# Peptides against a protein of PDB entry 5ONS, part 35

Target 1, 181 residues: chain A of PDB entry 5ONS
Amino acid sequence: MFKKFDEKENVSNCIQLKTSVIKGIKNQLIEQFPGIEPWLNQIMPKKDPVKIVRCHEHIEILTVNGELLFFRQREGPFYPTLRLLHKYPFILPHQQVDKGAIKFVLSGANIMCPGLTSPGAKLYPAAVDTIVAIMAEGKQHALCVGVMKMSAEDIEKVNKGIGIENIHYLNDGLWHMKTYK

## One batch from the design tools (peptide; aimed at target 1 Q140 L143)

Design b2_p22_2_s1 (made by RFdiffusion4, then SolubleMPNN; from b2_p22_2, 8 letters changed)
Fold by OpenDDE base, seed 1:
Structure b2_p22_2_s1 (fold): chain B 181 residues (1-181), chain A 22 residues (1-22)
Amino acid sequence: as target 1 above (181 residues)
Amino acid sequence: SEMEEIEKKQKELAKKLLEKAK
């Protein structure tokens, strides 16, 4: 989603959200990520305005105090930014790729099944369309936010093709935005 | 597990939102 993303070229505008919209978004976030509820007031303090950075291709980035928190496309599901995920790693279920897959993930490539079934990988139960954090063998921080294109069971059985779609990865265009005020 | 429940909720919501996004 952000492989060729550049803040200067791909951001259209930034709007401050109304209270009613913020409430709706918070409810959606809790629905998608129940574990975030106790932390949501810390992540999105009531006293702080919530903004949406509108980007090309119908991408929206949710921000508070300039911090990039979540993003979505075409009013679909919210994804946490890697920066938020690094602070709150429990927001998403995890999958772990082997060392050999790291370079491909960081190039924006989708995660292939063998990278999830090899000895250095850890494949956890997950259904299709689940948003997951992609961890790496020997690394502490998530490399990528992805979406399961196969169930964990099917990844193990088929063991070829795209297992997880790469949505947002370390050092992509979104990562390099850092903040937006 | 708690994580499995989260995954189910994510999937369900994703389906709804994908339909909305069409």
Scores: peptide ipSAE 0.119, ipTM 0.732, DockQ to the pose 0.080
OpenDDE base, seeds 2, 3, 4, 5: peptide ipSAE 0.024, 0.021, 0.046, 0.090; ipTM 0.553, 0.575, 0.670, 0.707

Design b2_p22_2_s2 (made by RFdiffusion4, then SolubleMPNN; from b2_p22_2, 9 letters changed)
Fold by OpenDDE base, seed 4:
Structure b2_p22_2_s2 (fold): chain B 181 residues (1-181), chain A 22 residues (1-22)
Amino acid sequence: as target 1 above (181 residues)
Amino acid sequence: SHMDEILKKSEELAKELLEKAK
């Protein structure tokens, strides 16, 4: 999503959200990520305005005090930014790729099934379309946010093709954006 | 702060993995 993203070229405008819209978004976030509920007031304090940074290709980034928290495309589900996910790693279920897959993930490539079933990888139960954090062995911080294109069960059985779609990865355009006020 | 340390480690990870990927 952000392989060719540049803040100067791809950001269109920024809008401040009304209270009713914020309430709706918070409810959606809790629905998508139940584990976030106890932390939502810390992540999105009531006293702080919530803004949407509108980008090209129908990308929207939810921000509070300049921090990039979540993003979505074409009114789809919200994804946490890696920067938020690093602070709250439990927001997403995890999957672990093998060492060999890391370089491809960081190039923006989708994660192929063998990279999730090979030694060094760890595949946890997850349904198709689940948003997941992609981990590397021994690391505390996710290197990628992805979407299961197959269930974990099917990844193990089929073990061919795209297992997880790469949505946001370290050193992509969104990562380099850092903040926006 | 704790959050500052997380951010620091996050940036370090990004740098480390980028270098290893080359």
Scores: peptide ipSAE 0.382, ipTM 0.879, DockQ to the pose 0.032
OpenDDE base, seeds 1, 2, 3, 5: peptide ipSAE 0.314, 0.343, 0.162, 0.278; ipTM 0.855, 0.863, 0.753, 0.839

Design b2_p22_2_s3 (made by RFdiffusion4, then SolubleMPNN; from b2_p22_2, 6 letters changed)
Fold by OpenDDE base, seed 2:
Structure b2_p22_2_s3 (fold): chain B 181 residues (1-181), chain A 22 residues (1-22)
Amino acid sequence: as target 1 above (181 residues)
Amino acid sequence: SEMEEIEEKQRKLAEELLEKAK
């Protein structure tokens, strides 16, 4: 989603959200990520305005005090930014790739099934379309936010093709934005 | 489950990180 993304070229505008809209978004976030509820007031304090950075290709980024928190495309599901995920690593269920997969993930490549079933990888139960954090062997911080394109069971059984779609990865265009105020 | 254990571990890590950030 952000492989060729550049803040200067791909941001259209930024709007401040109304209170009612913020409440709706918070409810959506809690629905998607139930474990975030106790932390949501810290992540999105009531005293702070919430803004949406509107980008090309119908991408919207939720920000508070310039911090990039969540993003979505075409009003689909919300994804946490890696920067938020690094602060709250429990927001997403994890999948772990082996060391050899790191360079490919960081190039924006989708995660192939063998990279999730190989020694050093850890594949946890997850249904198709689940948004997951991609961890790597020997690394503490998530390298990527992805979406399961196959269930964990099918990944293990079929063990070929795209297992997880790469949505947002370390050092992509969104990562390099850092803040937007 | 393993996932629940990971979640708990990650929550603990998050709390530690937040404390260090204060």
Scores: peptide ipSAE 0.027, ipTM 0.566, DockQ to the pose 0.049
OpenDDE base, seeds 1, 3, 4, 5: peptide ipSAE 0.021, 0.019, 0.020, 0.019; ipTM 0.579, 0.508, 0.518, 0.498

Design b2_p22_2_s4 (made by RFdiffusion4, then SolubleMPNN; from b2_p22_2, 8 letters changed)
Fold by OpenDDE base, seed 3:
Structure b2_p22_2_s4 (fold): chain B 181 residues (1-181), chain A 22 residues (1-22)
Amino acid sequence: as target 1 above (181 residues)
Amino acid sequence: SHMAEIEEKQKELAKELLEKAK
């Protein structure tokens, strides 16, 4: 989603949200990520304005005090940014790739099934279309946010083709934004 | 602070993984 993304070229505008809209978004986030509910007031304090950065290709980034928190495309599901996920790693279920897959993930490539079934990988139960955090072998922080294109069960059985779609990865265009005020 | 520690770890991770990607 952000492989060729540049802040100067791909950001259109930034708007401040009304209170009613913020309440709706918070409810959506709790529905998608039930574990975030106790932390939501810390992530999005009531006293702080919430903004949306509108980008090309119908991408929207949710921000508070300049911090990039979540993003979505074409009114689809919200994804956490890697920067938020590093602070709150429990908001997504995890999958782990082996050392050999790291280079490909950081190039923006989708994650193939063999990279999830190798000895250094760890595959946890997850249904198709689940948003997941991609972990590297031996590392404590996620390097990618992805979407399961096959169930964990099917990845193990078929072990061929795209297992997880790469949505947001370390050092992509979104990562380099850091903040937006 | 806790936040400062996280930011430092993020920078270190990025540096390490970028070197491996070369």
Scores: peptide ipSAE 0.267, ipTM 0.826, DockQ to the pose 0.031
OpenDDE base, seeds 1, 2, 4, 5: peptide ipSAE 0.083, 0.070, 0.042, 0.214; ipTM 0.717, 0.692, 0.657, 0.794

Design b2_p22_3 (made by RFdiffusion4)
Pose (drawn by RFdiffusion4):
Structure b2_p22_3 (pose): chain A 181 residues (1-181), chain P 22 residues (1-22)
Amino acid sequence: as target 1 above (181 residues)
Amino acid sequence: DNYLTEEEREKISLEHYERQLK
């Protein structure tokens, strides 16, 4: 989603949200990520203004104190930014690719099933369309936010094709935009 | 930055999958 993204060519503007809208978004975040509820006062303090950074192709980035928290396209599901995920790794279920796939996902490639079924990889049960945190064998921190395109059981069996769609990865355009200011 | 152990990651993933089945 952000492979060729930068602030100059992709950010149209930034709107500050009203209280009515903030509550609605928080509710959606709760529905989508149940375990995030106890942490929202910390992530989105009552005191701080909440802004949406509007981007080309109807991408929205939710910001608080200039920190990028979540993003979505159209009115689709919210995804946590990798920076928010690094602060709260439990927000998402995890999938671990083998170390050989790291170079490919950092270049923006989708995750193929061999990257999840090979030794060094760990594949956990997940239904299709689940938003997952991609972990790497031997690495402590997540490197990609993905969406299951095949269920985990199908990935074990079919073992060919895109297992996980790469949505956001370390040092993509979104990662480079450290803050909005 | 924070991280989770292997065991903690596995647990979170299983719990999330179980909720999807319900």

Design b2_p22_3_s1 (made by RFdiffusion4, then SolubleMPNN; from b2_p22_3, 9 letters changed)
Fold by OpenDDE base, seed 1:
Structure b2_p22_3_s1 (fold): chain B 181 residues (1-181), chain A 22 residues (1-22)
Amino acid sequence: as target 1 above (181 residues)
Amino acid sequence: SQSLSDEEREKISLEYYEKLKK
């Protein structure tokens, strides 16, 4: 989603949200990520304004105090940014790729099934379309936010093709934004 | 764009996996 993304070229505007809209978004976030509920007031303090950075291709980035928290496209599901996920790694279920897959993930490549079934990888139960954090052998922080294109069960059984779609990865265009006030 | 196709990456990953199993 952000392989060719550039803040200067792809950001359209930034809008501060109304309280009612913020409440709706918070509820949606809790529905998507139940584990975030106890932390939501810390992530999005009531006293702090919430903004949406509108980008090209119908991308919206949710920000608080300049921190990029979540993003979505075409009013679809919210994805946490890697920066938020690094602070709260439990927001998403994890999948772990082997060491050999790291270079491909960091190039924006989709995660192939063998990279999730090989030694050093760890495949956890997850349904199709589940948003997941991509971990890697020997790495502390998530390398990527992805979406399951196959269930974990099918990845193991078929072990061929795209297992997880790469949505947001370290050092992509979104990562380079860092902050936006 | 990516330098390798999905199929090529899959092949590489399979080869890597097979090497690790031995």
Scores: peptide ipSAE 0.029, ipTM 0.549, DockQ to the pose 0.027
OpenDDE base, seeds 2, 3, 4, 5: peptide ipSAE 0.020, 0.017, 0.019, 0.019; ipTM 0.471, 0.491, 0.438, 0.544; seed 5 fails the geometry check

Design b2_p22_3_s2 (made by RFdiffusion4, then SolubleMPNN; from b2_p22_3, 6 letters changed)
Fold by OpenDDE base, seed 2:
Structure b2_p22_3_s2 (fold): chain B 181 residues (1-181), chain A 22 residues (1-22)
Amino acid sequence: as target 1 above (181 residues)
Amino acid sequence: MKTLSDEEREKISLEHYERLLK
């Protein structure tokens, strides 16, 4: 989603959201990420305005105090930014790729099944379309936010093709935005 | 070996990933 993303070229505008809209978004976030509920007031304090950075390709980035928190495309599901995920790693269920997959993930490549079934990888139960944090063998921080394109069960059984779609990864265009005020 | 803070660990970890891109 952000492989060729550039803040200067791909941001259209920024709007401050009304309270009612914010409430709706918070509810959506809790629905998507139930574990975030206790932390939501910390992540999105009531006193702080919430903004949407509107980008090309129907991408919207939710921000508070300039911090990029979540993003979505075409009013689809919200994804946490890696920066937020690094602070709250439990927001997403995890999958772990082996060391060999790291360079490919960081190039924006989708995660192939063998990278999730090989020694050093860890595959956890997850349904298709689940948004997941991609961890790497021996690494502390998620390097990617992805979407399961196959269930964990099918990844293990079939073990070929795209297991997880790469949505947002370290050092992509979104990562480099860092903040937006 | 010096004990690293969480912040230092984070920095090192991220820098490592960044180096892999070069």
Scores: peptide ipSAE 0.123, ipTM 0.677, DockQ to the pose 0.033
OpenDDE base, seeds 1, 3, 4, 5: peptide ipSAE 0.028, 0.031, 0.114, 0.029; ipTM 0.648, 0.580, 0.684, 0.651

Design b2_p22_3_s3 (made by RFdiffusion4, then SolubleMPNN; from b2_p22_3, 8 letters changed)
Fold by OpenDDE base, seed 1:
Structure b2_p22_3_s3 (fold): chain B 181 residues (1-181), chain A 22 residues (1-22)
Amino acid sequence: as target 1 above (181 residues)
Amino acid sequence: MSTLSDEEQEKISLEYYERLLK
């Protein structure tokens, strides 16, 4: 989503959200990520304005105090930014890729099944379309946010093709934004 | 507050992961 993304070229505008809209978004976030509920007031304090950075290709980035928290495309599901996920690693289920897959993930490539089934990888139960944090062996911080294109069961069974779609990865265009005020 | 300090977050980089590849 952000492989060719540049803040200067791809951001259109930034708007401050109304209270009612914020409440709706918070409810959606809790629905998508139940584990975030106890932390949501810390992530999005009531006293702080919530903004949406509107980008090309119908991408919207939710921000509070300049911090990039979540993003979505075409009013689809919200994804956490890697920066938020690093602070709250438990808001997504994890999948761990093997050492060999790291280079490909960091280039923006989709994650192939063998990279999730080989020694050093850890595959956890997850259904198709589940948003997941991509981990690497020996590191406690996610390098990618992805979406399951196959169930964990099918990844193990078929062990060929795209297992997880790479949505947002370390050092992509969104990562380089850092903050936006 | 959060599980990661600002200083710790700054350490997360390409090089941080590339070290695993050596």
Scores: peptide ipSAE 0.421, ipTM 0.869, DockQ to the pose 0.067
OpenDDE base, seeds 2, 3, 4, 5: peptide ipSAE 0.044, 0.077, 0.031, 0.063; ipTM 0.598, 0.604, 0.663, 0.710

Design b2_p22_3_s4 (made by RFdiffusion4, then SolubleMPNN; from b2_p22_3, 11 letters changed)
Fold by OpenDDE base, seed 1:
Structure b2_p22_3_s4 (fold): chain B 181 residues (1-181), chain A 22 residues (1-22)
Amino acid sequence: as target 1 above (181 residues)
Amino acid sequence: MSSLSDEEREEISLKYYEKLLE
């Protein structure tokens, strides 16, 4: 989603959200990420305005005090930014890729099944379309936010093709955006 | 992890992964 993204070229505008919209978004976030509920007031304090940075290709980035929290495309599901995920790693279920897959993930490539079934990988139960944090062996921080293209069961069984779609990865255009006031 | 600063988290994330790409 952000392989060719540049803040200067791809941001259209920024709007401040109304209270009712914020409440709706918070409810959606809790539905998508139940584990975030106890932390939501810390992530999105009531006293702080919530903004959406509107980008090209119908991408919207949810921000509080310039911090990039979540993003979505075309009114689809919200994804946490890697920066938020690093603070709250439990927001998403995890999948772990082997060391050999790292370079491909960081190039924006989708994650192939063998990279999730190798000895250095850890594959956890997850359904198709589940948003997941991609971890790597021996690393504490997620390197990618992805979406399951196959169930964990099918990844293990088939062990070929795209297991997880790469949505947002370290050092992509969104990562380099850092903040937006 | 929550005890780390934003800068420290960023450094750990990029620096260590970048080294693996060398």
Scores: peptide ipSAE 0.221, ipTM 0.760, DockQ to the pose 0.049
OpenDDE base, seeds 2, 3, 4, 5: peptide ipSAE 0.101, 0.073, 0.080, 0.210; ipTM 0.676, 0.667, 0.674, 0.767; seed 3 fails the geometry check

Design b2_p22_4 (made by RFdiffusion4)
Pose (drawn by RFdiffusion4):
Structure b2_p22_4 (pose): chain A 181 residues (1-181), chain P 22 residues (1-22)
Amino acid sequence: as target 1 above (181 residues)
Amino acid sequence: SAYEEAVKDIEYNEERIELAEE
């Protein structure tokens, strides 16, 4: 989603949200990520203004104190930014690719099933369309936010095709936009 | 590596990582 994204060519503007809208967004975040509920007062303090950074192709980025928290396209599901996920790794279920796939996902490639079924990888049960944190064999921190395109069971069996869609990866355009200011 | 370069200056919490592993 952000492979060729930068602030100059992609950010149209930034709107500050009203209280009515903030509550609605928080509710959606709760529905989508149940375990995030106890942490929202910390992530989105009552005191701080909440802004949406509007981007081309109807991408929205939720910001608090200039920190990028979540993003979505159209009115689709929210995804955590990798920076928020690094602070709260438990927000998402995990999938671990083998170490050989790291170079490909850092270049924006989608995750193929061999990257999940090979030794050094760890594949956990997941239904299709689940938003997952992509972990790397031998790495402590997540490197990609993905969406299951095939269920985990199908990935084990079919073992060919895109297993996980690469949505956001380390040092993509979104990652380079460290803060909005 | 490109991964290490990207995570060099990140913010995280060890207890939360341990929590995620549970």

Design b2_p22_4_s1 (made by RFdiffusion4, then SolubleMPNN; from b2_p22_4, 9 letters changed)
Fold by OpenDDE base, seed 5:
Structure b2_p22_4_s1 (fold): chain B 181 residues (1-181), chain A 22 residues (1-22)
Amino acid sequence: as target 1 above (181 residues)
Amino acid sequence: SEYDEAVKDIEYDEELLKLSQL
């Protein structure tokens, strides 16, 4: 989603949201990520304005105090940014790729099944379309946010093709957007 | 920063990767 993304070229505008809209978004976030509920007032304090940065390709980024928190495309599900995920790693279920997959993930490549089933990888139960945090063997921070293109069961069984779609990865265009006010 | 540490943590290590490919 952000492989060729550039803040200066791909951001269209930024709008401040009304209180009622913010409430709706918070409810949606809790629905998507139930574990975030106790932390949401810390992540999005009531006193702080919430903004949406509108980008090309129908991408929207939710921000508070200039921090990029979540993003979505075409009003689909929200994804946490890696920067938020690093602070709150429990927001997403995890999958772990082996060491050999790291280079490819960091190039924006989709995660192939062998990188999830080989020694050093850890494949956890997850259904198709689940948004997941991609961890790496021997590493403590997520390097990617992805979407399951196959169930964990099918990844293990078939063990070929794209297991997880790479949505947002370390050092992509979104990562380089440290803040936006 | 914490973000710099995250980058360092998950940064591609060619030597480590080479060993892991054995």
Scores: peptide ipSAE 0.031, ipTM 0.640, DockQ to the pose 0.072
OpenDDE base, seeds 1, 2, 3, 4: peptide ipSAE 0.027, 0.026, 0.026, 0.025; ipTM 0.632, 0.600, 0.551, 0.590

Design b2_p22_4_s2 (made by RFdiffusion4, then SolubleMPNN; from b2_p22_4, 8 letters changed)
Fold by OpenDDE base, seed 4:
Structure b2_p22_4_s2 (fold): chain B 181 residues (1-181), chain A 22 residues (1-22)
Amino acid sequence: as target 1 above (181 residues)
Amino acid sequence: SEFDEAVKDIEYDEELLELAKL
């Protein structure tokens, strides 16, 4: 989603959201990520305005005090930014890729099934379309936010093709934004 | 291979490696 993304070229405008819209978004976030509920007031304090940075290709980034929190495309599901996920790693279920897959993930490549079933990888139960944090052995912070294109069960059984779609990864265009005020 | 088709514009340098150490 952000492989060719540049803040200067791809951001169109920024709007401040009304209270009613914020409430709706918070409810959506809790529905998507139940574990976030106890932390949502810390992540999105009531006193702080919530903004949406509108980007090309119908990408929207949810921000509070310049911090990039979540993003979506074409009003689809919300994804946490890696920067938020690093602070709250429990927001997403995890999947772990092997060491050999790291360089490909960081190039924006989708995660192939063997990279999730090989030694050093860890595959946890997850349904298709689940948004997941991509980890690597021995690393504290997620390398990537992805979407399960196959269930964990099917990844193990078939072990062929794209297991997880790469949505957002370290050093992509969104990562380079860092903040937006 | 299907893997080769899925992997495009590979970049791997020391900066990316350091980021991966997080």
Scores: peptide ipSAE 0.112, ipTM 0.614, DockQ to the pose 0.045
OpenDDE base, seeds 1, 2, 3, 5: peptide ipSAE 0.037, 0.029, 0.031, 0.040; ipTM 0.653, 0.558, 0.525, 0.623

Design b2_p22_4_s3 (made by RFdiffusion4, then SolubleMPNN; from b2_p22_4, 7 letters changed)
Fold by OpenDDE base, seed 5:
Structure b2_p22_4_s3 (fold): chain B 181 residues (1-181), chain A 22 residues (1-22)
Amino acid sequence: as target 1 above (181 residues)
Amino acid sequence: SEYDEALKDIEYDEELLKLAEE
């Protein structure tokens, strides 16, 4: 989603949200990520304005005090930014790729099944379409946010093709967009 | 903060950054 993203070229505008809209978004976030509920007031303090940065290709980034928290495309599901996920790693279920897959993930490539089933990888139960944090063998912080294109069960059985779609990865255009006020 | 340190660790992971730039 952000492989060729540049803040100066791909951001259209930024709007401040009304209180009622913020409430709706918070409820949506809790629905998507139930575990975030106890932390949401810390992540999005009531006193702080919430903004949406509108980008090309119907991408929207939710921000508080310039911090990029979540993003979505075409009003689909929200994804946490890696920067938020690093602070709150429990927001998403995890999958771990082996060392050999790291360079490909960091190039924006989709994650192939062998990178999730080989020694060094850890594949956890997850249904298709689940948004997941991609961990790497030997690393403690997520390097990618992805979407399961196959269930964990099918990844093990088929062990061929795209297992997880790469949505947002370390050092992509969104990562380099550290703040927006 | 501990969160800032965690981010620093990942941001300055030279191995990952090198791989990301390939």
Scores: peptide ipSAE 0.033, ipTM 0.623, DockQ to the pose 0.057
OpenDDE base, seeds 1, 2, 3, 4: peptide ipSAE 0.030, 0.027, 0.028, 0.030; ipTM 0.619, 0.568, 0.594, 0.618

Design b2_p22_4_s4 (made by RFdiffusion4, then SolubleMPNN; from b2_p22_4, 8 letters changed)
Fold by OpenDDE base, seed 1:
Structure b2_p22_4_s4 (fold): chain B 181 residues (1-181), chain A 22 residues (1-22)
Amino acid sequence: as target 1 above (181 residues)
Amino acid sequence: SEFDEAVKDIEYDEELLELAKK
């Protein structure tokens, strides 16, 4: 989603959200990520305005105090930014790729099944379309936010093709935004 | 903060940076 993304070229505008909209978004976030509920008031304090950075290709980035928290496309599901995920790693279920897959993930490539079934990888139960944090063998922090294109069960059985779609990865265009005020 | 340091470590991890350039 952000492989060729550039803040200067791809950001259109920024709007401050109304209270009612914020409430709706918070409810959606809790529905998508139940584990975030106890932390949501810390992540999005009531006293702080919530903004949406509107980007090209119908991408929206949810921000508080300049911090990029979540993003979505075409009013689809919200994804946490890697920066938020690093602070709250429990927001997403995890999958772990082997060391050999790291370079491909960081190039924006989708994650192939063998990278999730090989020694050094760890594959956890997850249904198709689940948003997941991609960990890497020997690394402490997520390298990517992805979406399961196959269930964990099918990844093990089929063990070929795209297992997880790469949505947002370390050092992509979104990562380089850092903050937006 | 611990987070800031962690992010910095990630951002400047030479191995990751080298891999990201490819």
Scores: peptide ipSAE 0.032, ipTM 0.638, DockQ to the pose 0.056
OpenDDE base, seeds 2, 3, 4, 5: peptide ipSAE 0.022, 0.019, 0.024, 0.031; ipTM 0.529, 0.528, 0.540, 0.638

Design b2_p22_5 (made by RFdiffusion4)
Pose (drawn by RFdiffusion4):
Structure b2_p22_5 (pose): chain A 181 residues (1-181), chain P 22 residues (1-22)
Amino acid sequence: as target 1 above (181 residues)
Amino acid sequence: ELEYPELTEEQKKRLEEANEKY
């Protein structure tokens, strides 16, 4: 989603949200990520203004104190930014790719099933369309936010094709936009 | 490239707990 993204060519503007809208967005975040509920007062303090950074192709980035928290396209599901996920790794279920796939996902490639079924990888049950944190064999931090395109069971069996769609990865355009200011 | 932000002691603890879970 952000492979060729930068602030100049992709950010149209930034709108501060009213209280009515903030509550609605928080509710959606709760529905989508149940375990995030106890942490929202910390992530989105009552005191701080909440802004949406509007981007080309109907991408929205939710910001608080200039920190990028979540993003979505159209009115689709919210995804945590990798920076928020690094602060709260439990927000998402995990999938671990083998170390050989790291170079490909850092270049924006989708995750193929061999990257999840090979030794060094760990594949956990997940239904299709689940938003997952991609972990790497031997690495402590997540490197990609993905969406299951095949269920985990199908990935084990079919073992060919895109297993997980690469949505956001370390040092993509979104990662480079450390703050909005 | 692998690059990570700095983490507070509370955030490191969350990371360790999350990793242990899996």

Design b2_p22_5_s1 (made by RFdiffusion4, then SolubleMPNN; from b2_p22_5, 10 letters changed)
Fold by OpenDDE base, seed 3:
Structure b2_p22_5_s1 (fold): chain B 181 residues (1-181), chain A 22 residues (1-22)
Amino acid sequence: as target 1 above (181 residues)
Amino acid sequence: MLEYPELSEEEKKLLQEYLKSI
């Protein structure tokens, strides 16, 4: 989603959200990520304005005080930014890729099944279409936010093809954006 | 053997710089 993303070229505008819209978004976030509820007031304090940065290709980034928190495309599900996920790693279920997959994930490549079933990888139960944090063997911080294209069960059985779609990864355009006010 | 696309030389360079930074 952000492989070729550049703030200067791909951001269209920024709008401040009304209170009612913010409430709706918060409810949606809790529905998507139940574990975030106790932390949501810390992440999105009521006193702080919430903004949407509108980008090309129907991408919207939710921001508070310049921090990029969540993003979505075409009003689909919200994804946490890696910067938020690093602060709150429990927001998403995890999958771990082996060390060999790291360089490819950081180039924007999708995660292939063998990178999730090989020694050094750890595959946890997850249904297809689940948004997941991609961890790496021997690393503390998630390197990617992805979407399961196969269930964990099918990844183990088939062990071929794309297991997880790469949506947002370390050092992509969104990562480089850092802040937006 | 993993079925990943090959990295371009530019991507390799960027990756190397990034990995050195962490």
Scores: peptide ipSAE 0.126, ipTM 0.732, DockQ to the pose 0.033
OpenDDE base, seeds 1, 2, 4, 5: peptide ipSAE 0.037, 0.106, 0.044, 0.027; ipTM 0.560, 0.645, 0.602, 0.592; seed 4 fails the geometry check

